# Designs tried in a protein design run: peptides against a protein of PDB entry 3V4L. Part 323

Target 1, 386 residues: chain A of PDB entry 3V4L
Amino acid sequence: GQPLAKDKVALLIGNMSYWEHPKLKAPLVDVYELTNLLRQLDFKVVSLLDLTEYEMCNAVDEFLLLLDKGVYGLLYYAGHGYENFGNSFMVPVDAPNPYRSENCLCVQNILKLMQEKETGLNVFLLDMCRKRNDYDDTIPILDALKVTANIVFGYATCQGAEAFEIQHSGLANGIFMKFLKDRLLEDKKITVLLDEVAEDMGKCHLTKGRQALEIRSSLSEKRALTDPVQGAPCSAEALVRNLQWAKAHELPESMCLKFQCGVHIQLGFAAEFSNVMIIYTSIVHKPPEIIMCDAYVTDFPLDLDIDPKHANKGTPEETGSYLVSKDLPKHCLYTRLSSLQKLKEHLIFTVCLSYQYSGLEDTVEEKQEVNVGKPLIAKLDMHRGL

## One batch from the design tools (peptide; made by RFdiffusion4, then SolubleMPNN)

Design b2_p29_8_s4 (from b2_p29_8, 17 letters changed)
Fold by OpenDDE base, seed 1:
Structure b2_p29_8_s4 (fold): chain B 386 residues (1-386), chain A 29 residues (1-29)
Amino acid sequence: as target 1 above (386 residues)
Amino acid sequence: MVAIEVSEEEKAIAEEIAKKLEEEKEKAA
């Protein structure tokens, strides 16, 4: 019969805003595009940008809680990375320069933990460089992997080579994602799909002789990313997994705020990623005696590290939100919260209405505090380990 | 990943990707 997945879960990590390393651009678009494709494949997708070492460890731990017997697990990583002695290391945004294995996540350790979950399929898509790190002489003693015959690695590049991004006009794609996205929805064995992606990439003049896709697989069964999810969740673990994923993707409800001056504001929320949310404000009613009014958001939790200079923008693009701008209402002020994984408490902030009456020179301000609870990934207590 | 300084031809490919992403969003709306 056709293989069935008990469920499908994906963790996508895109690291771009490195502290001590060159900034990247492609991980933003690549994680977004892959998220949309995997959702069409009935994956439960957690999409995370710009994680520290600690946050990456916690994201992996939460991902492993979503895995169980016969579940398909997919890990995608786009960022800096290296390979020493056949071990792949993902570099967090807070990694020192030079970084070492102690500052990085070993993919083979994650694979070991996935094998303990008795997963139906383990897919790793690694859009990172595979050069040796000469500053790290550590040979990790990895425990022997189990023979599960269900492992697939798609490396964006061959061993000892670099993975490339194309930077143009503010948006960039990884070369790997550019070719992967065109085939990802095909009903083919995942190793056959990746082999076709390798052929397509091999025709690209830009990367010819610099980047080549490498496939490493023990997959003995005909498993595809298109394999249907087994019907109604029949186990308590499947219900818990569904609830945990749903909790991590719950947006705050839109609010209508009423000010004493008679101005009404719509406050809305949109998810860009599991850890990235856009807040938008719009004036929905203004008394005629008020000639000008604006609704600003301020007083965010310090844990979010929000620069006021990047808040309350007239366009989503001015916040750095290039991907969801079409799905947002027009004529708002926009604020991008890019680090929801850092939020330990409820998201409490102030809405400040600044307005002017006809014939008065002075601006008047009214303020309302708003509590929206824990949005998106902030509901997962990714901080519980301290 | 490593950034490549893309040629004008690679720029056109990235614009075409951006345009396709825009068209896919217009079809999903």
Scores: peptide ipSAE 0.197, ipTM 0.570, DockQ to the pose 0.510
Fold by OpenDDE base, seed 2:
Structure b2_p29_8_s4 (fold): chain B 386 residues (1-386), chain A 29 residues (1-29)
Amino acid sequence: as target 1 above (386 residues)
Amino acid sequence: MVAIEVSEEEKAIAEEIAKKLEEEKEKAA
């Protein structure tokens, strides 16, 4: 019979906005494209951009809570990284220069913890450099990994080599993701699928002799990312997993705000990633005596570090939101909240209506406070240790 | 196995969510 997954869970991390290191562009598009493909494959996907060391640790811990016996676990990482002595290190955005193993997440430690969950399949897709870090002489004494026949590593590059991004029209894709996306939906054993991606990458003249896909696998069974989920989630653990994932992906409901002047505003929310939300405002009703009217959002929680100069833009693209702009309503003001993982409290903010009456020179303002609770990833309380 | 003590209310919410996810899968098939 076709193999069945008990469930399918993916954690995707894309680090771009490094503090002390070169900024990347590919992780934005790569995490977004992979999220959409894995959703078509019935994965529960958590997608996170620009995580600190602490936030990455918490994201991995929350991912491990979603893993259980017979569950398929997929970890994708796009960002800076290195490999020392066969140990792969993912570099957080707050990593110092130079960084060391103590500032980074070891993939083999995550694998050890995944093996303790008795998972049905463990897939690692690592779109990072695998060069040695000469500033880190630490040999991590990892406990011996359990012998499990269910592990697959897809490394975007070979040991000692770099992974590259290709910039097109202001956006970039990782070369690995560029070829992976074309095959990811194929009903093939995951190692066969990755081998075909390796052949396609090998035909790319840009990467020839610079980047080559490496596959490391212990997978003894014919398992695919297309493998169906086994039946209705009837176990208590499956119900918990579904609830936890759903909590992490719950958007606030759209609101109609009514002001004393008779203006009505639609306030709406859209998810770009599990930690990135777009707020949009639109004027849905205006009295004829009001000639000009704008609805601004302000007074965000300090934890979100929102610069007012980047809020209330006339286009999604002016906020840095290029991927979901087609799915957003037109003729709004847009604000991008890119760090929802930092939110400790409820998302409370002010909607400020600025308007002018016909024949009056003075602008009038009305304000309403809005509480939308904890949106998206902010429900998982990733900060429970600070 | 850390038994995550899920309340009966959280179980009911999880069942509704699971059912919606199955109904969305059946519409996409």
Scores: peptide ipSAE 0.010, ipTM 0.286, DockQ to the pose 0.015
Fold by OpenDDE base, seed 4:
Structure b2_p29_8_s4 (fold): chain B 386 residues (1-386), chain A 29 residues (1-29)
Amino acid sequence: as target 1 above (386 residues)
Amino acid sequence: MVAIEVSEEEKAIAEEIAKKLEEEKEKAA
């Protein structure tokens, strides 16, 4: 019979806004496109951008809590990375220059922990460089891996090579994701699917002789990303997993704010990623005596590091939100919260209405405080210990 | 990852290759 997954869970990490390293662009689009494809495959997807070492550790721990016997686990990483002695290291955004193994997450350690969960399939998609880091001479003593015969690595590049992104004037894609996205929905054994992606990538003149996909697998069964999830969650563990994922993806409800002047504002929320939310405000009712009015959001928690210069934009794109702009209402002011994993408290902020009456030169302001609780990933308290 | 600044010419080549791959998929379907 066709293999069944007990459930399907994916953690996608895209690191681009490095502190001490060259900034990337492709991880933004690649995580987003992969998120949408994996959701069509009935994966529970956690998608995270720009994680520190501590935040990456917590993201992996929360991912491991979603894993259980017969669950399909997929880890995708796009960012800086290196490979020493056959160990793959994902580089957090706060990693020093030079970075070392103590500043990075070892993928083989994550694999060990996934094997302890008795997973049905372990897929690693690593869109990072695989050059040796000569500043790290540490040989990690890895415990012996179990023989589970359910492991697939898709490396965007071969050992000792670089993985590339195509930077254009707009959205950049990784070369790996460019070819992966075209096949990811195919009902094929995951190793066959990745082999076809390798052939497609091999035809690309831009990366010919510079980047080649490497597949490393120990997969004894015909398992595909298309494999159906086994029925209604019959176990307490499956219910807990579903609730935990749902908790991490709960948006605040849209609000209608009413000001004393008679202006009504719609306040809305959209998820770009599990840790990235767009707030938007629109004027839904304005008295005719009010000639101009704008609804600004301000007074955000300091933990979110929101620059007011990037808040309250006339377009989603001006906030750096290029991906969900088509799904957002038009004629709003937009604010992008890109670091929800840092939120220690409830998201409390002020909506400030600035308006002018016909025949008065002075602007009037009214303010309302809004508490939306812990949105999205902030419900997981990934900051615990910072 | 390493950023490649792709020239507009290399971009056009990449787009043409992508289009040929789509046309090959449509012929194989």
Scores: peptide ipSAE 0.182, ipTM 0.547, DockQ to the pose 0.290
Fold by OpenDDE base, seed 5:
Structure b2_p29_8_s4 (fold): chain B 386 residues (1-386), chain A 29 residues (1-29)
Amino acid sequence: as target 1 above (386 residues)
Amino acid sequence: MVAIEVSEEEKAIAEEIAKKLEEEKEKAA
């Protein structure tokens, strides 16, 4: 019979905004496109941008809690990375320069922990460089891996080589994701699918002789990303997994705020990623006596590190949101919260209405505090242990 | 990942390859 997955879970990490390293652009689009494709494949996807070492560790721990016997686990990483002695290291955004293994996440350690969960399939898609780090001579003492015959590595590049991004029109894509996205929905054994992606990428003149896809597999069974999930979630574990995923993807409900002047504001929320939310405000009713009226969001929790200069923009694109802008309502003010994983408390903020009456030169302000609880990934309390 | 400064000629080649891959998919469907 066709293989069945008990469930399908993916963690996607895109690191771009490095503190001490060159900034990247491709991980934004690559994580977004891969998230949408894996959702069409019935994966439970957690998508995270710009994680610190501690936040990456917690994201991996939460991902491992979703894994169980016969579950398909997929880890995607796009960012800086290196490979020493056949061990792959993902570089967090807060990594020092130079970074060492102690500042980075070892993929083979994650694989060991996935094998302890008795997963049905383990897929690693690593869109990072595989050059040696000459500043780290540490040989990791890794515990012996189990013989599970269910492992697939898709490396965007070969050992000792770089993985590249193409910057075009202010957006960038990874070379690997450019070809992977085209085949990802095909009902093929994952190693066959990746081999076809390798052939397609091998035709790319830009990366010929500089980047080549490497497939490392012990996969003995015909497993595909298209494999159906086994039945309704009838087990207690499957219910818990579904609830945990749903909790991490719950948006605040849209609100209608009424001010004393008779202005009505619609406050709305959109998810760009599991840790990135857009807040938008729109004037839905204005009394005729009010000539000018704007609704600003202010007084965010300090943990979110929101610069007021980047809040309340006239377009989603001015916030750095290029991907979901088509799905957002027009004629709003937009604010992008890009670090929801840092939120320790409820998201409480102020809606400030600034308005002017006909025949008065003075601007009037009214304020309302809004509590939206813990949005998206903030419900997982990824900061627990700091 | 490393950013490549791609020439306009190399961008056009990369777009043409992407378009051919889409056209091959539409013919295989």
Scores: peptide ipSAE 0.190, ipTM 0.559, DockQ to the pose 0.311; fails the geometry check

## One batch from the design tools (peptide; made by RFdiffusion4, then SolubleMPNN)

Design b2_p30_1_s1 (from b2_p30_1, 12 letters changed)
Fold by OpenDDE base, seed 4:
Structure b2_p30_1_s1 (fold): chain B 386 residues (1-386), chain A 30 residues (1-30)
Amino acid sequence: as target 1 above (386 residues)
Amino acid sequence: SPKEEMEAKYEAATIHFPEKKMKLVPMGVP
């Protein structure tokens, strides 16, 4: 019969905004595009941008909690990386210059932990360089992996080579993701799918002799990303997993705020990623005597490090939100919360209505505090222990 | 500075296609 997945879970990490390293651009689009494709494949997708070492460790731990016997696990990483002694290291955004293995996440260690969960399939898609880091001489002593015959690595490049993003006119895509996305929905054994992606990349004149996909697999079964999820969650663990994922992707409900002046504001929320939310405000009712009226969001928790200069923009694009802008209401003020993993408390903020009456020169302000609880990934408390 | 040296290495590893207004930027510090 066709293989069945008990469930399908993906963790996608895109690191771009490095503190001590050159900034990347491709991970934004690549994580978003891959998220949408994996959701069409019935994956439970956690998508995270710009994680510190600690946040990456916690993201992996939370991902491992979603894994169980017969679950398909997929880890995608796009960012800076290196490979020493056949071990792949993902570089967090807070990594020092130079970075070392002690500052990075070892993919083979994550694989060991995934094997302990008795997963049905382990897929690693690594969009990072595989050059040796000469500043790191650490030889990781890893325990021998179990013979599970359910492992697939798709490396964006060959061992000792670079992986590239294509930057054009301010946009960027990873070369690997550019070709992967065109085939990802195909009902093929994952190793066959990746081999076809390798052939497509091999036809690209930009990457010829610079970057080539490497497939490393021990996959004895015909497993595909298209494999159906086994029906209704029959186990307590499956129910817990479903609830945990749902909890991490729950948006605040849209709110209608009513001010004393008779102005009504719609406050809405949209997810760009599991740790990135757009807040938008719109004036839905205004008395005719009010001539000017704006609804600003302010007084955010300090943990979010929100610069007021980047809040309350007239377009989603001015916030850096290019991907979900088509799905957002028009004629709002937009604020992008890009670090929801940092939120320790409830998301409490102020909606400030600034308005002017006809025939009065002075602006009037009314304020309402809004508590939306813990939105999206903030429900997982990824900072527990700092 | 060490940072400027790494930025210079990264820029040196960047492959430019000026005719296409395109560049390939490495996803790792060289």
Scores: peptide ipSAE 0.342, ipTM 0.859, DockQ to the pose 0.735
Fold by OpenDDE base, seed 5:
Structure b2_p30_1_s1 (fold): chain B 386 residues (1-386), chain A 30 residues (1-30)
Amino acid sequence: as target 1 above (386 residues)
Amino acid sequence: SPKEEMEAKYEAATIHFPEKKMKLVPMGVP
């Protein structure tokens, strides 16, 4: 019969805003595009940008809690990386310069833990370099992997080679993702799909002789990313997984705020990623005696590290959001919260209304505190144990 | 500094296509 997945779970990590290393751009678009494609394939997708070592460990631990017998697990990483002695290391944004294995996540350790979950399929898509790091001579003592015959690695490049992002006209894409996205929805065995992606990438004149896709697989069964999820969650574990995923993707409801002056503000929320939310404000009603009126958000929790200079922008693009801007209402002020994984408490902030009456030079302010609870990934309390 | 040395390695490994206004930037140590 056709293989069935008990469920499908994906963790996508895109690291760009490195503290001590050159900044990347491609992971933003690549994680977003891959998230949308995997959702069309009925994956439960957690998409995270710019994680520290601790946050990456917690994201992997939460991902492993969603894995179980016959579940399809997919890990995608886009960012800086290296490979020493056949071990692949993902570099967190807070990694020192030079980084070493003790500052990085070993993919083979994650694979070992995924094998303990008795998963139906394990897919790793690694959009990073595979060059040796000469500053790290540590040989990881890894336990022997089990012979599960359900593992697929798609490496963006060959062993000892570089993986590249294409930066052009302010946009960037990973070369691997550029070709992967065109085939990802095809009903093919995952190793056949990746082989076709390798052929398409091999025709690219930009990377010819510089980057080539490597497929490492033990996959003995005809498993595809298109394989249907087994019907209604009949197990307690499947219900828990569905509830946990739903919690991590719940947006605050849109609010209508009413001020004493008679101004009405619409407050709305949009998800860009599981840890990135846009807040937007719009004036929906203004009394005629009020000539000027602005509504801005302020007093965010200190854990979010929000620079007020980057808040309350006239366009989504001025916040650094180019992906969801088409789906947002126009004529708002926009604020991008890019680090929701750091939120320890409820998201409480102030909406401040500044306005002027006709014939008065002085501005008046009214303020309302808003509590929206824990939005998106903040519901998982990834900071538990700090 | 170690940072300046790493930045210089990344810039040296960056492949420029000025005629296309594009570059290839390595995603890790060069």
Scores: peptide ipSAE 0.364, ipTM 0.873, DockQ to the pose 0.752
Fold by OpenDDE base, seed 3:
Order: C-alpha cells, then structure tokens, then sequence
Structure b2_p30_1_s1 (fold): chain B 386 residues (1-386), chain A 30 residues (1-30)
C-alpha cells in the first residue's frame, strides 16, 4: 500500500538578525515560502525567525514533543552555520564572535533525539555554510546513531563549501530554496525529489563550481513528503499533539473598540510566522465633527523590545513585513511584533486614539488598554524557567 | 574592530554581479 504518515511535523528556523555576525536576508522569504508549501502537504509547521541559543533549544524541545512513532519530522534551518568533523552546527543570533560548538546547536544531537521518538521519517534541510570553523577545536563525542533507515539530509552545499543567498533588488532567496520550492510538491520519494533539485541547481550558472546540493540518506523505504496523513487522530497522544500545535498558531480575535467621542476602531491580527505577528488598526466609524483621527498602539510589554519608531506605520512594508502585505486590509496603521517567543505574560498594550474636532486646534486623546492573551508561539511558554 | 574585520571578510566573500544588480552572499562566516 501507499506509505502513511501518522502525522507530519516541521520546525523551520530562519536566523538573520545576528548580534555579532553579518546579517542575512534570505531566511525571511525562504522560511515563509517553505511554510506555505509544507502546509499544502498537510504538515504542522512551526516557523521561527531570529532565535537565541536558549530559544533554539526550546524550539527543538517543543518540536520533539510533537514527534511520535510513525510521525514524519522535518527540520529546516537557514542561517549561519559550520561543519566540524562531519557534525553540522546551527548558529543562534546571540552567538559570540567567534562562535564555538558550545554556543551552537548540533544537528546530529537533534537527530539522535528524533530517533528516540521512533519517527517514520527524519528530514533535515540545512541551508547554511559547511566550512570548518577553525576557532572551534572541540571534537564532539557523539553517541552512535541507531540504524533506523529513515534519515535524509539535504545540504544546501557540499562539505567544506559555502551556501549562498541571492540578493536582488533588496529581496533575497537562498539558492537551495530557490530550486527546492519548484519541486517540493511533487509526489516522489524524498531522495529522488532532492536529486532533481540537485540537477536543477547544477544547471544554474551562478552556483556552478561554488555550491552543489549534497544528499545524505539511509532511507530504505519509498517515503515522500506527499504521503497522506493517517486518518482521524485515533490516539490520545495524537489529539494532544494536534491541540498543542493549534495553541501555538491561534491568533487573537479581531476587536471592535468604541471610544467616548463615537469613533469605532477595528483592531486586527495577522500571523507572518509562529513568532511574528502584525497588529493593524483601522477607523471603521468617525463622527462628522471629527476632522482628523488616528489610532496608535503603544505601551507594549518590555520583553518584546519594540522600538516605537517602527510601530504604527502607514504600510506593512514600512514595518519590515513584505510577505503578508497582500492579505492585510488597506488603509490601516501597522505594527510588527517580531519576538513573540520572548513574551512571558499576556500581550497587554494600549490603543491611543488621537483626534481633532472641526474648529478646535487642540488634539484630544482617548486610551483603551487591550489584553489579547498569549498569541501564537507565546502560548508554549518557551521561557519556562527564566 | 573585530566586528569591522568580520564585516570586511564577509564583504570579501560576497560575489557581485553588477550587470544583473545581483550578489551572492554567504550563509556562514567565511
């Protein structure tokens, strides 16, 4: 019969905004595009941008809680990385300069933990450099992996080589993702699909002699990313897993705020990633005696590190949100919350209405506090113990 | 500074295609 997945779960990490290292751009678009494709493949996708070491560890732990016997697990990483002694290291955004293995996540350690879950398939897609880090002389003593015959690595580049992003007109894509996205929906064994991606990348004149896809596989079965999820969750564990994922992707409900002056504001929310949300405000009713009226969001929790200069923009693009802007309502003020993983408490903020009456020079302000609970990934309490 | 030296190494590893208004930027410190 056709192989069935018990469930399909993906963790996508895109690190761009490094503190002590050069900033990347491609992980933004690449994580977003891959999220949309994997959702079409019935994956439960957790998509996270700009994680610290601690946040990456917690994201991996939460991902491992979604894994079980016969579940397909996919880990995608786009960011800085290195390879020492055949071990792949993902570099967190808070990594020091120079970074070492003690500051980084070892992919082979994650693989070991995935094998303990008796997963049906383990896919690693690593969009990072594989150069040796000469500042790290640590020889990792890894435990021997189990022989599970269900492992696939897609490396964006060969051993000792660089992986690149293509920057054009202010946008960027990883070279690996550029070719992977065109094939990802094909009903093929995952190793055959990646081999076709390798051929397509090999035809690219930009990458010729610089970057080549490497496939490392022990996959003995014909498994595809298109393999159907086994029907209604029959186990209590599958129900718990579905509920846990659903909690991490629940947006706040849209609110209609009514001010004393008779102005009505619509407050709305959109997910860009599991840890990135856009807040938007729109004036839905204005009395005719009010000539000017704006609704600002302010007084955010300090844990979110929101610069007021980047809040309340007239376009989503001015917030740094280029991906979801087409799906957002027009003629709003937009604010991007990019670090929802840092939220320890409920998201409480103020909506400030500034308005002017006809024939009065002075602006009037009215304020309402709004509590939207824990949005998206903030429901997982990734900071438990800090 | 160590940061400026790293930025200089990263820019030196960046491959420019000015005719295409395109560059290849490494996804790792060189």
Amino acid sequence: as target 1 above (386 residues)
Amino acid sequence: SPKEEMEAKYEAATIHFPEKKMKLVPMGVP
Scores: peptide ipSAE 0.366, ipTM 0.873, DockQ to the pose 0.685
Fold by OpenDDE base, seed 2:
Structure b2_p30_1_s1 (fold): chain B 386 residues (1-386), chain A 30 residues (1-30)
Amino acid sequence: as target 1 above (386 residues)
Amino acid sequence: SPKEEMEAKYEAATIHFPEKKMKLVPMGVP
């Protein structure tokens, strides 16, 4: 019969806002597009942007808690990377210059831990360079991997070669994701699907002789990303997994705030990623005696590092949100919280209403504190060691 | 500086297509 997945879980990491290295742009779009495709494939997707070393370690640990016997695990990484001695290193955003293996996550270590979970399929999609880092002569002593015959690596490039993002007219995509996205929904063995992606990349004049997809597989079975999830009664472990994932993806409920002046504000929330949320405010009722009325969000937790100059924008795009703007209500003020993994406490902030009465020159302010608990990934407490 | 040398390596590894207003930027050490 067709193989069945016990469940399907994906961790997607996109690092672009490096502190000490050149900034990337493609990981933003590539993680978003891949998230939407994997959701259509019934994957539980955790999507994270701009993680520190510590945050990446915690994201991997939480991902490993979602893995169990017969579960399909997919790890996608887009960002800076390197390969030393056949070991692939993902570079966190806080990595020093030069970075070393001690500052980076080794993919083969993650694979070892995934094999201990007795997963049904392990897929690694690595959109990073595979050049040697000459500043790191560390030979990682890896324990011998088990022979599980269920591993697939899709490397965006060959060993010792570069992977590139295409920057064009303000848009950026990884070359790998550009071709992968067109085939990802196909009901094919994952190695066959990746081989077709490799052929498509090989036909592209931009990549020809510069970047080629490498497939490394031990996959002995005909497993596909389209393989259905087993509809068997959820084991206690499957219920726990579903609950953990659901907690990490729960948005705050929309609120209607009522001010003493009779103004009503709708406060809403949208997820761009598991660690990125848009807050939007809209004036839904205004008394006729109030001529000017603005509603601002302010007093965010310091852990979020919210610049007030980037808050309360008239468009999602002015906040740096280009992806979810189609799904957002219009005529709001928008604020983007891009670092929810840093939130140590409840998300408490102030809604400030500034207004003016007809015939009075003085601006009046009313404030309400809002507590929305721990939104999205903030429920996993990924900061517990900081 | 080591940072400036690294930035210079990234810029040297960046492939420009000025006619297309496009560039290929390497995703790691060049």
Scores: peptide ipSAE 0.353, ipTM 0.863, DockQ to the pose 0.766

